# Peptides against a protein of PDB entry 2AZE: the designs that were tried, part 12

Target 1, 148 residues: chain A of PDB entry 2AZE
Amino acid sequence: AQECQNLEVERQRRLERIKQKQSQLQELILQQIAFKNLVQRNRHAEQQASRPPPPNSVIHLPFIIVNTSKKTVIDCSISNDKFEYLFNFDNTFEIHDDIEVLKRMGMACGLESGSCSAEDLKMARSLVPKALEPYVTEMAQGTVGGVF
Target 2, 101 residues: chain B of PDB entry 2AZE
Amino acid sequence: GRLEGLTQDLRQLQESEQQLDHLMNICTTQLRLLSEDTDSQRLAYVTCQDLRSIADPAEQMVMVIKAPPETQLQAVDSSENFQISLKSKQGPIDVFLCPEE

## One batch from the design tools (peptide; made by RFdiffusion4, then SolubleMPNN)

Design b1_p28_4_s2
Fold by OpenDDE base, seed 5:
Structure b1_p28_4_s2 (fold): chain B 148 residues (1-148), chain C 101 residues (1-101), chain A 28 residues (1-28)
Amino acid sequence: as target 1 above (148 residues)
Amino acid sequence: as target 2 above (101 residues)
Amino acid sequence: TVLSQRNFTLTNKYGFSNLPGGPIVLKK
C-alpha cells in the first residue's frame, strides 16, 4: 500500500512536470513561428520596395508595449543614466510583450488560439524543423495532451 | 495489478518527458540561431501600423520600451495604484512613443 | 507575457530601434 502511494505521488509529480514542459514547448514553438514569419514578411516587403524602411519607422525586437488612454496623466521619472524609470499613471494601463504583438498580428498563424486554417497550418509547419511538425499539427488540432 | 499499472505509467511518462526535452532543445537551438543571425535580427521589426493591432494610437497612447536583458519590471495596476518601475543593471533603457495616426 | 500586478524580469536581448519621434525626452 505504501509502495503504491509512493508511486502515485511520483506519477503525479511527473505528470505536472510534463504539463509544464508541454506548455513551455508550445510557447517556444509559437515564438519560433512568429519570429520566422515576421522576418519572412519583412524580407519580402523590403524586396518589393527595393529598400529597407526608414530607421525611425520601425521598432526592432525585443520590446514591450505600454498603452493607456490618451486622457491618462503619466508622471515619469528617469535616472540620468537611463537605468531606472518610474511611471505613475492616474488610470489603468496595459502591458504587452513583443510575442503577444506578433500573435495579434497573425505571425503565429492562429496556432495560438486554435484558429489555424489549412493554409495557416501549412505556413506554420514550413517555419519549424521537421522534428517539430507533428507537434505543430497536434497543437492545431488541440490534441497535444495525447503525448502523455 | 495496481502496482504494475503504476510502474508502467511511470515508464511511459519518463519516455514522454524525454521526448519533450528533445523537442525543447530543438526549439531553443532554432531561437538561438535566429538571435545570432544578423540578417534575421535586422528584419525582426514591427511598424507603428503593426502596433495598432494592440492599441490604436488615435485612441490610446502607446509606448515602446526597449531594455537590456534581466531588466526588472514591476507593474501595479489596481484601484489605488497605477505604476510601472523599470530597473536595469546592464545598460540604458529606451522608451519610444508611437505617433498618432 | 508581461502581466501587471506582479513582478517580472525582461530576459530578451537588448536591441536597437527607433520609432517616429525618437525616444521620449523629459523636460528638466
Scores: peptide ipSAE 0.068, ipTM 0.866, DockQ to the pose 0.197
Fold by OpenDDE base, seed 3:
Structure b1_p28_4_s2 (fold): chain B 148 residues (1-148), chain C 101 residues (1-101), chain A 28 residues (1-28)
Amino acid sequence: as target 1 above (148 residues)
Amino acid sequence: as target 2 above (101 residues)
Amino acid sequence: TVLSQRNFTLTNKYGFSNLPGGPIVLKK
């Protein structure tokens, strides 16, 4: 009886861990797709323009974004060595990481929301190793969550 | 009976987790390869147009922060305080502004 | 300690502006 109880506990632990890892894998896949798609887009754009973008016209990863109303007053205090920043706002603000920005740009092909067109899904699959393609398909279908 | 069933379930879950770990390793490897590829890193950028597409500077001020790894970010967003504190341990922090036009 | 204060009014001809000290460099 005790042995069965112990195994039941272990079963639940493993199921929970698998669920957590599934979430982690999905995020990793989205990151990979978004990054590769971004690189591909920029490569194509530079080829068409026959030049790289002008200096200071682009922001390289990694980064974070803070946005707020243009009416928001912001006071920024900076240490002499630029190791410390303090921003004071008079209204609410939003913080986004670079991956979220890429997702909003469509770089993850809508896979993050399970809203992939046929073309989006094709693109997403093309940006991952063959071994990950089935999982990408599952993500697009919203069927992730089963046991492998 | 019950014991045999549970034992079998655990074995199956172990195999499933191993497959999951394998996929994660593949994905992590790809990300590392991208991070180590100089050309990819050169092309890993967003433009002002990109930033405007997600938060139009005509309505929103967009500030971009580049900070060394392990930089501490503390944000307070309450009725009394609206504050962001950044503390780097490994180097200077750079801040960029996306123009409204 | 924090020694300087700035308002967000910076722009440049390339579409971005940097706070004093140059552009942001992410280090990992």
Scores: peptide ipSAE 0.023, ipTM 0.858, DockQ to the pose 0.037; fails the geometry check
Fold by OpenDDE base, seed 4:
Structure b1_p28_4_s2 (fold): chain B 148 residues (1-148), chain C 101 residues (1-101), chain A 28 residues (1-28)
Amino acid sequence: as target 1 above (148 residues)
Amino acid sequence: as target 2 above (101 residues)
Amino acid sequence: TVLSQRNFTLTNKYGFSNLPGGPIVLKK
């Protein structure tokens, strides 16, 4: 029947949209956890050291990272006002955004890869509002994707 | 029947989407709160040690680029071209280097 | 690694702080 066919199309559309939103939500959750965890780590470290880190010893978010072999020759052209940069490399390079850096640092508690220990999961849950805790649990279990 | 089943599915999907929207709103609100908290902003940093965990400066040169919002980045990494282009609209771009030793 | 031409737009939607200055060698 035409009506059933229309509803099936709509069903598929909604499923796809939900999938996209799930992905977006997961990323937002990871960002929240990573940021809060980073802040918490640094707060604790500064308290233990009884001082903030020295100037120019830290980089505040946001940022991106570019890395390449230290043998790579880099030619950098900078505009007078520093609004434009051009880097030319003689070999390959890598680019990482700050969130990726935080994830690799473990700030997302391994949730991004579903590699959460019990302690990691506990930490992750503690860094989100109560309403998000069930979703964090699902992420850790790799069970996100179903209809709830 | 089939029609009733599909109708029920759509209602369930609608509820699921609404839940997701709600959760996303909560999450974005939390992120905004972090941005509004001066202390959190002050503490949102990484160290050289952190960066070394990503790329060892003994082997890799690590540049950190800080640019204002809406800065355009173009990267080309091929056998013929290895290039990064940055164009800012809102202010100067800053580059930091991790020390080799 | 970026193996092809890619375009990115850097954003700071959530208003995290930016460090002022120019090219600086970080301290350990």
Scores: peptide ipSAE 0.043, ipTM 0.864, DockQ to the pose 0.244; fails the geometry check
Fold by OpenDDE base, seed 1:
Structure b1_p28_4_s2 (fold): chain B 148 residues (1-148), chain C 101 residues (1-101), chain A 28 residues (1-28)
Amino acid sequence: as target 1 above (148 residues)
Amino acid sequence: as target 2 above (101 residues)
Amino acid sequence: TVLSQRNFTLTNKYGFSNLPGGPIVLKK
């Protein structure tokens, strides 16, 4: 009886670990697709323009975004060496990491929400190694969660 | 019996986890390759137009923060306090505004 | 368009308090 109980505990531990790894894999796939798609877009744009963008017109990864209403008053204090910042707002704000920004830009092809058109899915599949394509398909269909 | 069934389940879960680990290794390898490719890093950027697509500067003030790795960010968003603190250990932090157009 | 660096007031270093959830570490 005790042996069976120990194995049940181990079974639950493994199931939870697999669930966590599935979530991590999905995020990694989305990051890969978003990064490659961004690079591809920019490469094409620069080729069409026959030049790179002006130096101060773009922001390179990594970054974070903070946005708030134009009506929000922001007070900022910075150390002399710029190692420390303190922002005080009089209203709510939002923070977005660069991956979230890329997702909202459509760089992950809508795969993050399972909202892929046929063309989006084709693009997503083309941006991952062959071994990951079946998993991308499952993500698009919303059928991820099964045991391999 | 029950013991045999549990033992079989654990073996199957182990095989499933190994398959999952394999896929994760493939994915992390691809991300490392991207980080090591100088051309990809040069092209890994967004524009002001991109930022406006997620938060219009006509309605929202958009700040871009560039900070060294391992920089600490603490945010408080409550009825009493709305605050963001940044602390870097590896270099200066840069804050930019996306201009309204 | 051109991104502009924000102009802020320079102050002495501030001792920030820890939050219950801990700090978010920015990664490259």
Scores: peptide ipSAE 0.021, ipTM 0.853, DockQ to the pose 0.038

Design b1_p28_5_s1
Fold by OpenDDE base, seed 4:
Structure b1_p28_5_s1 (fold): chain B 148 residues (1-148), chain C 101 residues (1-101), chain A 28 residues (1-28)
Amino acid sequence: as target 1 above (148 residues)
Amino acid sequence: as target 2 above (101 residues)
Amino acid sequence: SIVSQRTFTLTNKYLASNLPTPFSLKKP
């Protein structure tokens, strides 16, 4: 019947929206974990060193990274006000945002790929509010995506 | 019947979405708190050593870009063009290299 | 980074811009 058809359409719409929100939530969780983990790492390191690192030896968030072969020729153009940059490469390059860098550093505890050890999972759980812990567990298990 | 089943599904999905919304609110709140915490922001950094683990400066040139919010990055990476364009709205962009030791 | 309240908009749009000044990258 038409009524059932309408409800089926609505069901599908809601499922898709939920899936999108799940993805967004997962990313937010990963960002939170990665950031807090980074901060804790650095805090501990500074305490051990009894000093902060030299200012020009660190890169504060936010940032993006562009890397390419050292053999790549890069032509760089800049506007007078430094509002615009143009880079021309003669070969391929890679772009990474700060969150991706943190993930690759292991700051997200491998949760982003569902490849976290028990210790990693424990760390991840410790870096989120209690209400988010079950979801972190689901992420680690790769079980996120179903109706809950 | 079919109608009852669909109705029940929709109710369940509504509950699921409400739970997600709640969790997302918690997350956004946490992130906001982190952004407002001066100590956290001071400690929110990576080192060149960290970047070497991503792209070794012995083999790769590592360029760091610091840009204001809402900066637009447009990239072309094809056989014909290899280009990055940056356009900020709120201030100057800084670019520097991660040195190799 | 959302934490920093800064975001970058990434697109694959091709731009043919003529920026006037070449520059050299600096090291930290």
Scores: peptide ipSAE 0.024, ipTM 0.853, DockQ to the pose 0.053
Fold by OpenDDE base, seed 5:
Structure b1_p28_5_s1 (fold): chain B 148 residues (1-148), chain C 101 residues (1-101), chain A 28 residues (1-28)
Amino acid sequence: as target 1 above (148 residues)
Amino acid sequence: as target 2 above (101 residues)
Amino acid sequence: SIVSQRTFTLTNKYLASNLPTPFSLKKP
């Protein structure tokens, strides 16, 4: 019946939207964990050193990373107001956002790739509000994404 | 019947979505709290040494781009063209080079 | 290879953008 068809369409729409929101939530959780873990790491490091690192040695979030071979020739054009940049390379390059950097640093505790040890999971859970802990557990187990 | 089943499914999906929205709000709130904490912001940094986990400055040149939100980025990495274009409308873009150790 | 045209998506829009100066690229 047409009524059933309409509801099936709506059901599918909602399922897809939920799936998208699940992905968004997972990313937000990873960001939260990564940021808090980073801050915690740096706080501890500064306490041990009894001072902050040299200003020129640190890069505050947010940022984007671009890397290429040291042999790559780069032509850079910059507007006077620094609102526009144009980089021309003679070879391939890579782009990484700050979250990717943090993930590769292990700041997300391997939760992003299912490489979460028991200690990693404990750390991850400790860095989120209580209400989010079950979801972190599901992420670690790879059980997120099923139909509610 | 089928109609009743679909109707029930939709109600359950609504509840699930509302729960997700709530959890997302919690996450967003936590991130905002981090941004509002001066000490957290001060400590939210990586070092050039950290960046070696991405690319070793001994072999790779590493640039750091600090840009305002919603800055346009166009990147082409192909056999015929290797280019990055940045265009901001909200402020200046800063580009830094991570030195070798 | 990368072929994209997009808007910068910063990880956390709430965090302040503050970078010390290791080495700033200058206009040639």
Scores: peptide ipSAE 0.028, ipTM 0.857, DockQ to the pose 0.171; fails the geometry check
Fold by OpenDDE base, seed 3:
Structure b1_p28_5_s1 (fold): chain B 148 residues (1-148), chain C 101 residues (1-101), chain A 28 residues (1-28)
Amino acid sequence: as target 1 above (148 residues)
Amino acid sequence: as target 2 above (101 residues)
Amino acid sequence: SIVSQRTFTLTNKYLASNLPTPFSLKKP
């Protein structure tokens, strides 16, 4: 009886760990898709323009975005060596990392919300190794969550 | 019996986790390869138009933060305090404004 | 250290002068 109880505890532990890893894997897949899609987009755009963008016209990854109303007053303190910044706002703000920006740009093909068109899903699948394609399909269908 | 059933379940879960780990390794490998590819990194950028699609500078002020790895970001967003603190240990932090147009 | 710092208030009219833009030339 005690042995069975111990195994049941372990079973639950493993199930939780698997659930966590599933979430992590999904995020990694989204990152991969978004990044590759971004690179592909920019490559195509540069080819069409027959030139790269001016050096100071783009923002390279990685980055973080902070946005707030234009009416928000921001007090900023910056150390002389620029190692420290302190921003004080008089109203709410939003923070977005580069991955979130890419997702909102559609670079993850709507896979993050399970809102993929047939074309989106095709694109998403094309941007991952073959071994990951089934998982991408499950993500698009919203069927991820089972133990495989 | 119950013991046999649980033992079998654990074996199945172990196999599932191993498969999951394998897939994660594939993903991390791909991301590493992208990070090591000079051309990919050159093309890994967004434009001001991209940022406007996320937060239109006509309505929202947009700041871009470029910080070294392991930079600490502390954010407080409450009715009484709205604050962002950045502390880098590996070099200077750059903050840019996204132009309205 | 935050002890040695520059402090300024970001308003609409000061935004362009207080912070560089990623879409313009950086100061050397």
Scores: peptide ipSAE 0.022, ipTM 0.852, DockQ to the pose 0.031
Fold by OpenDDE base, seed 1:
Structure b1_p28_5_s1 (fold): chain B 148 residues (1-148), chain C 101 residues (1-101), chain A 28 residues (1-28)
Amino acid sequence: as target 1 above (148 residues)
Amino acid sequence: as target 2 above (101 residues)
Amino acid sequence: SIVSQRTFTLTNKYLASNLPTPFSLKKP
């Protein structure tokens, strides 16, 4: 009885750990797809334009986005060496990391929300190694979560 | 019995976790390769037009922050305080605005 | 970004005693 109890505790521990790793893997896959898709898009665009974009017209990863109403008053304090910033807003703001931006751009092919067309899924699969394709398929179907 | 069943379950869970670890290693390797590829990094950019899909500059101010690794960001967003603090240890922080047009 | 090997650490609160000393005040 006690032995079984100990094993039950261990079982629950392992199940929780697996669940956490599943979430981490999904995020890593989305990052990979989004990044590769972005690179592919830009490569194609530059080839068509026969030139890269002007340097000040693009934002390279990594970055963070902060947005707020245009009516929001923002005070910014900056250290002399620009190592420290302090922003004070008089209203709410939003923060988005680069990965979230890529997802909203559709670079993750809608996989993050389970909104993949057949073409989206095909693209997503093409951007990962073969070993990851089954997991991508499961993500698109919303069937990730089971133990395999 | 129950003991045998639990033992078998644990073995199966171990195999499942090993499979996950393997997949994670593959994925991490791919991401590392991308980070080390100069051409990929050169092409890893978005435009202000892309950012408009996140927040329309006609209605929203869109600020971009580029900072070195390990930069700390602390944010307070409450009814009383709206604040963002940035602290870098490895270099200067760049902040710029996305133009409306 | 994991790809860039550059990470940001986000915390929810900032103590006033630890606020940076401003050298320049600007409006973005």
Scores: peptide ipSAE 0.025, ipTM 0.852, DockQ to the pose 0.055; fails the geometry check

Design b1_p28_5_s3
Fold by OpenDDE base, seed 2:
Structure b1_p28_5_s3 (fold): chain B 148 residues (1-148), chain C 101 residues (1-101), chain A 28 residues (1-28)
Amino acid sequence: as target 1 above (148 residues)
Amino acid sequence: as target 2 above (101 residues)
Amino acid sequence: KIVSKKTFTITNEYLFSNLPTPFSLKKK
């Protein structure tokens, strides 16, 4: 009886660990898809324009976005070596990471929400190694981890 | 019996986790390859127009932060305090505004 | 994303590398 209880505890622990790893893998896959898709988009765009964009017109990854109302007063303190920044706002703000931006741009093909069209899914699959394609399919169907 | 069933479950979970680890290794390897590809990094950018999917520069001030790895970001957003603190250990932090298009 | 008393650590060691930026915001 006690042995069974111990094993049940272990079972639960393993299930939780697997769940965490599944989440991590999904995020990694999304990052890969989004990144490759972004690169592909930009490559095509530059080819069409026959030149790269002006250096000061683009934002290279990685980055973080902070947005707030234009009416928000912001006080910024910067250390001499620029190692430290302190921003004080008089109103609310939002923070977004680069992957979130890419997701909202559709670079992850809607896979992040399981809202993939047939074409989206096709694109997503094409941007990952063969070994990951089944998992991409599961993500699109919302069936990831169904076995667990 | 119950013990046998649990034992079997644990074995199956172990196998599943190993498979998961394998997939993660494949994925992380691909990501490393991408990070090491100069052309990919050159093309890994967004425009201010892209940022409109997050916040319209016409209505919002959009600030971009680029910081070295391991940079700490602390943000407080409450009725009494609205603050972002950045502290880098590896190098300078770059902050700039996305212009209106 | 609204942030309330959160702490983040920027890493992204494998996929995203820090590249030069085109702009600079000076101290206010």
Scores: peptide ipSAE 0.036, ipTM 0.848, DockQ to the pose 0.224
Fold by OpenDDE base, seed 1:
Structure b1_p28_5_s3 (fold): chain B 148 residues (1-148), chain C 101 residues (1-101), chain A 28 residues (1-28)
Amino acid sequence: as target 1 above (148 residues)
Amino acid sequence: as target 2 above (101 residues)
Amino acid sequence: KIVSKKTFTITNEYLFSNLPTPFSLKKK
């Protein structure tokens, strides 16, 4: 009885770990797709323009975005060596990481929400190794985890 | 019996996890390859126009933070306090404003 | 997204390599 109970606890532990890894894999896939798609977009754009964009007009990864109303008052304190920053706002703000920006740009082909068109799914599949294509398909269909 | 059934379930879960780990390894390998490709890194950028997908600079101030790896960011957003703190261990932090177009 | 009492760390040191960027902060 005690042995069975111990195994049941272990079973639940493993199920939760698998679930976490599934989430991690999905994120990694989205990052790969988004990154490759971004690079592809920019390469094409630069080819069309026959030159790279001005260096002071682009933001290279990685980055973090903070946005707030233009009416928000911000007090900023910076250490002399710029190792430390402190921002105080008088109103709410938002923080977004670079991958979130890429997702909202459509670089992940809508896969992040399981809302892919046929062309989006085709693009997404083309940006991952063959072994990952089935998982991309499952993500698009919202059926990830069915095997486990 | 019950014990045998549970034991079999655990073996099956172990196999499933191993398959999952394999897929993760494949994905991680691809990410490393991308990280090592200088041309890809050169092209890994967004514009202020792209950032409009997050917030319109006409209505919102958009701040960009560039910092060394492992830089700590702490944010408090409550009725009593609205604060962001940044602490770097490896080097200076750069903060930029995305201009309104 | 709005963040309430949350801690982040910038850890994209491999895939999202740190490259120079332009612009400047007007407020300090």
Scores: peptide ipSAE 0.033, ipTM 0.845, DockQ to the pose 0.227
Fold by OpenDDE base, seed 5:
Structure b1_p28_5_s3 (fold): chain B 148 residues (1-148), chain C 101 residues (1-101), chain A 28 residues (1-28)
Amino acid sequence: as target 1 above (148 residues)
Amino acid sequence: as target 2 above (101 residues)
Amino acid sequence: KIVSKKTFTITNEYLFSNLPTPFSLKKK
C-alpha cells in the first residue's frame, strides 16, 4: 500500500511536469508560426513594392506596447544611460507583448484560439518542421492535453 | 495488479516526456536558426498600422518599448498607483510613440 | 492586457533579439 502510494505521488508529479512542458511547447510553436508568417508577409510586401519600408515606419521585434487614453497624463523618468525607466500614469493603462500583437494580427493563423480555417491550418503546418505537424493538428482540434 | 499498473503508467509517462522534450528541442532549434538569420531579423517587423489591432492611435496613446532580454518590468495598476518600472541589465531601453494614423 | 500589481520579465533568448532603432523619445 505504501509503495503504491509513493508511485501515485510520482505519477502525479510527472503528469504535472508534462502538462507544463505541453504549455511551453504550444507557445514555442505559436511563436515560430507567427514569426515565420510575419517574415513571409513582409518579404512579399517588399517584393511587390520593390523596396523596403522607411526605417522610421516599422517596429522590429522584440517590443512591448503600452497604451492608455490620450487624456492620460504620463510622467517619465529616464536614467542617464537609459537602463532604467519609470512611468507614472494618472489613469489605467494596458501592456501587450509582441507575440500578442502578432496573434491579433492573425500571424498565428488562429491556432492560439483553435479558430483555424482549412487554409489557416494549412499555413500553420507549412511553417513548422514535419515532426511538429501532428502537434499543430492537435492544437487546431483542441485535443492537446493527453499524454503521447 | 495495482502496483503493476502504476509501474506501467510511470514507464509510459517517461516515454511521453522524452517525446515532448524532443519536440521542444526541435522547436527551440528552429527559433534559434531564425534568430541567427539576418534576413529574417530584417523582415521581422510590424507597422503602426498593424498596431491598430491592439489600440487605435486616434483614441489611445500607443507607446512602443524596445528592451534587451532579461529586462525587468514592474507594473502597478491600482486606485492608488499607476506605474511602470523598467530595469535593463544588458543595454539601453528605447521608447517611442506611434503616430496617429 | 490591463495589468494589476505584477512583475514581469522580458525574455526572448532564441528568436526575438533586440535590434537597434534610430527612433527614440527624449523625455524627462
Scores: peptide ipSAE 0.032, ipTM 0.842, DockQ to the pose 0.229
Fold by OpenDDE base, seed 4:
Structure b1_p28_5_s3 (fold): chain B 148 residues (1-148), chain C 101 residues (1-101), chain A 28 residues (1-28)
Amino acid sequence: as target 1 above (148 residues)
Amino acid sequence: as target 2 above (101 residues)
Amino acid sequence: KIVSKKTFTITNEYLFSNLPTPFSLKKK
């Protein structure tokens, strides 16, 4: 029936849209958790040290990281206004955004890979509003697809 | 029947999407609040030690790039070309090197 | 991550892009 076909098309469209929104929400949640966890860590560290870190020892968000072997030769061209940069490498390099750095630091509590310990999950839950806690739980269990 | 099943599915999906929209709204609101919190901004930093989770500065050159929003980054990593191009529209780009330890 | 002929737009609309951009370390 044509009506059923139309509804099936709509169903598929909605499923895809939901999938996209799920991915977006998960990333937003991870950003929130990672950021709050980072802030919390640093606050605690500064309290323990009774002072902020030296100004030249920290990198504030936002940033990106480029790394390569120390043996890699890098040629850099910079415009006069510093609006444009061109880096030429003689070997491979890696690029990482700040959130990736935070994830690798464990700031997202392993939630990004569903590798949360009970303690990690507890921390993750504590860093989001109550309404988001069930979703965090599902992310940790890898069962988000079962929720929607 | 088939029609009834599809109709029910669509209703359920609509409800699910509405819930997602709601959750996303909550999340984005929280993020905005965090971005407006001065203390959080002050404490939103990593150290060179933290960057070892990405690459050890003893073995790798670690370059930090601070760029305005909407800055374009184009990267080529192939056998014939290894290149990064940065183009900002809003302001200057700053590049720093993590010190060796 | 390794990138091959990839284009990025540095934009974190909600949180990261709205943060101040203080920096330190050694300028290259």
Scores: peptide ipSAE 0.034, ipTM 0.844, DockQ to the pose 0.218

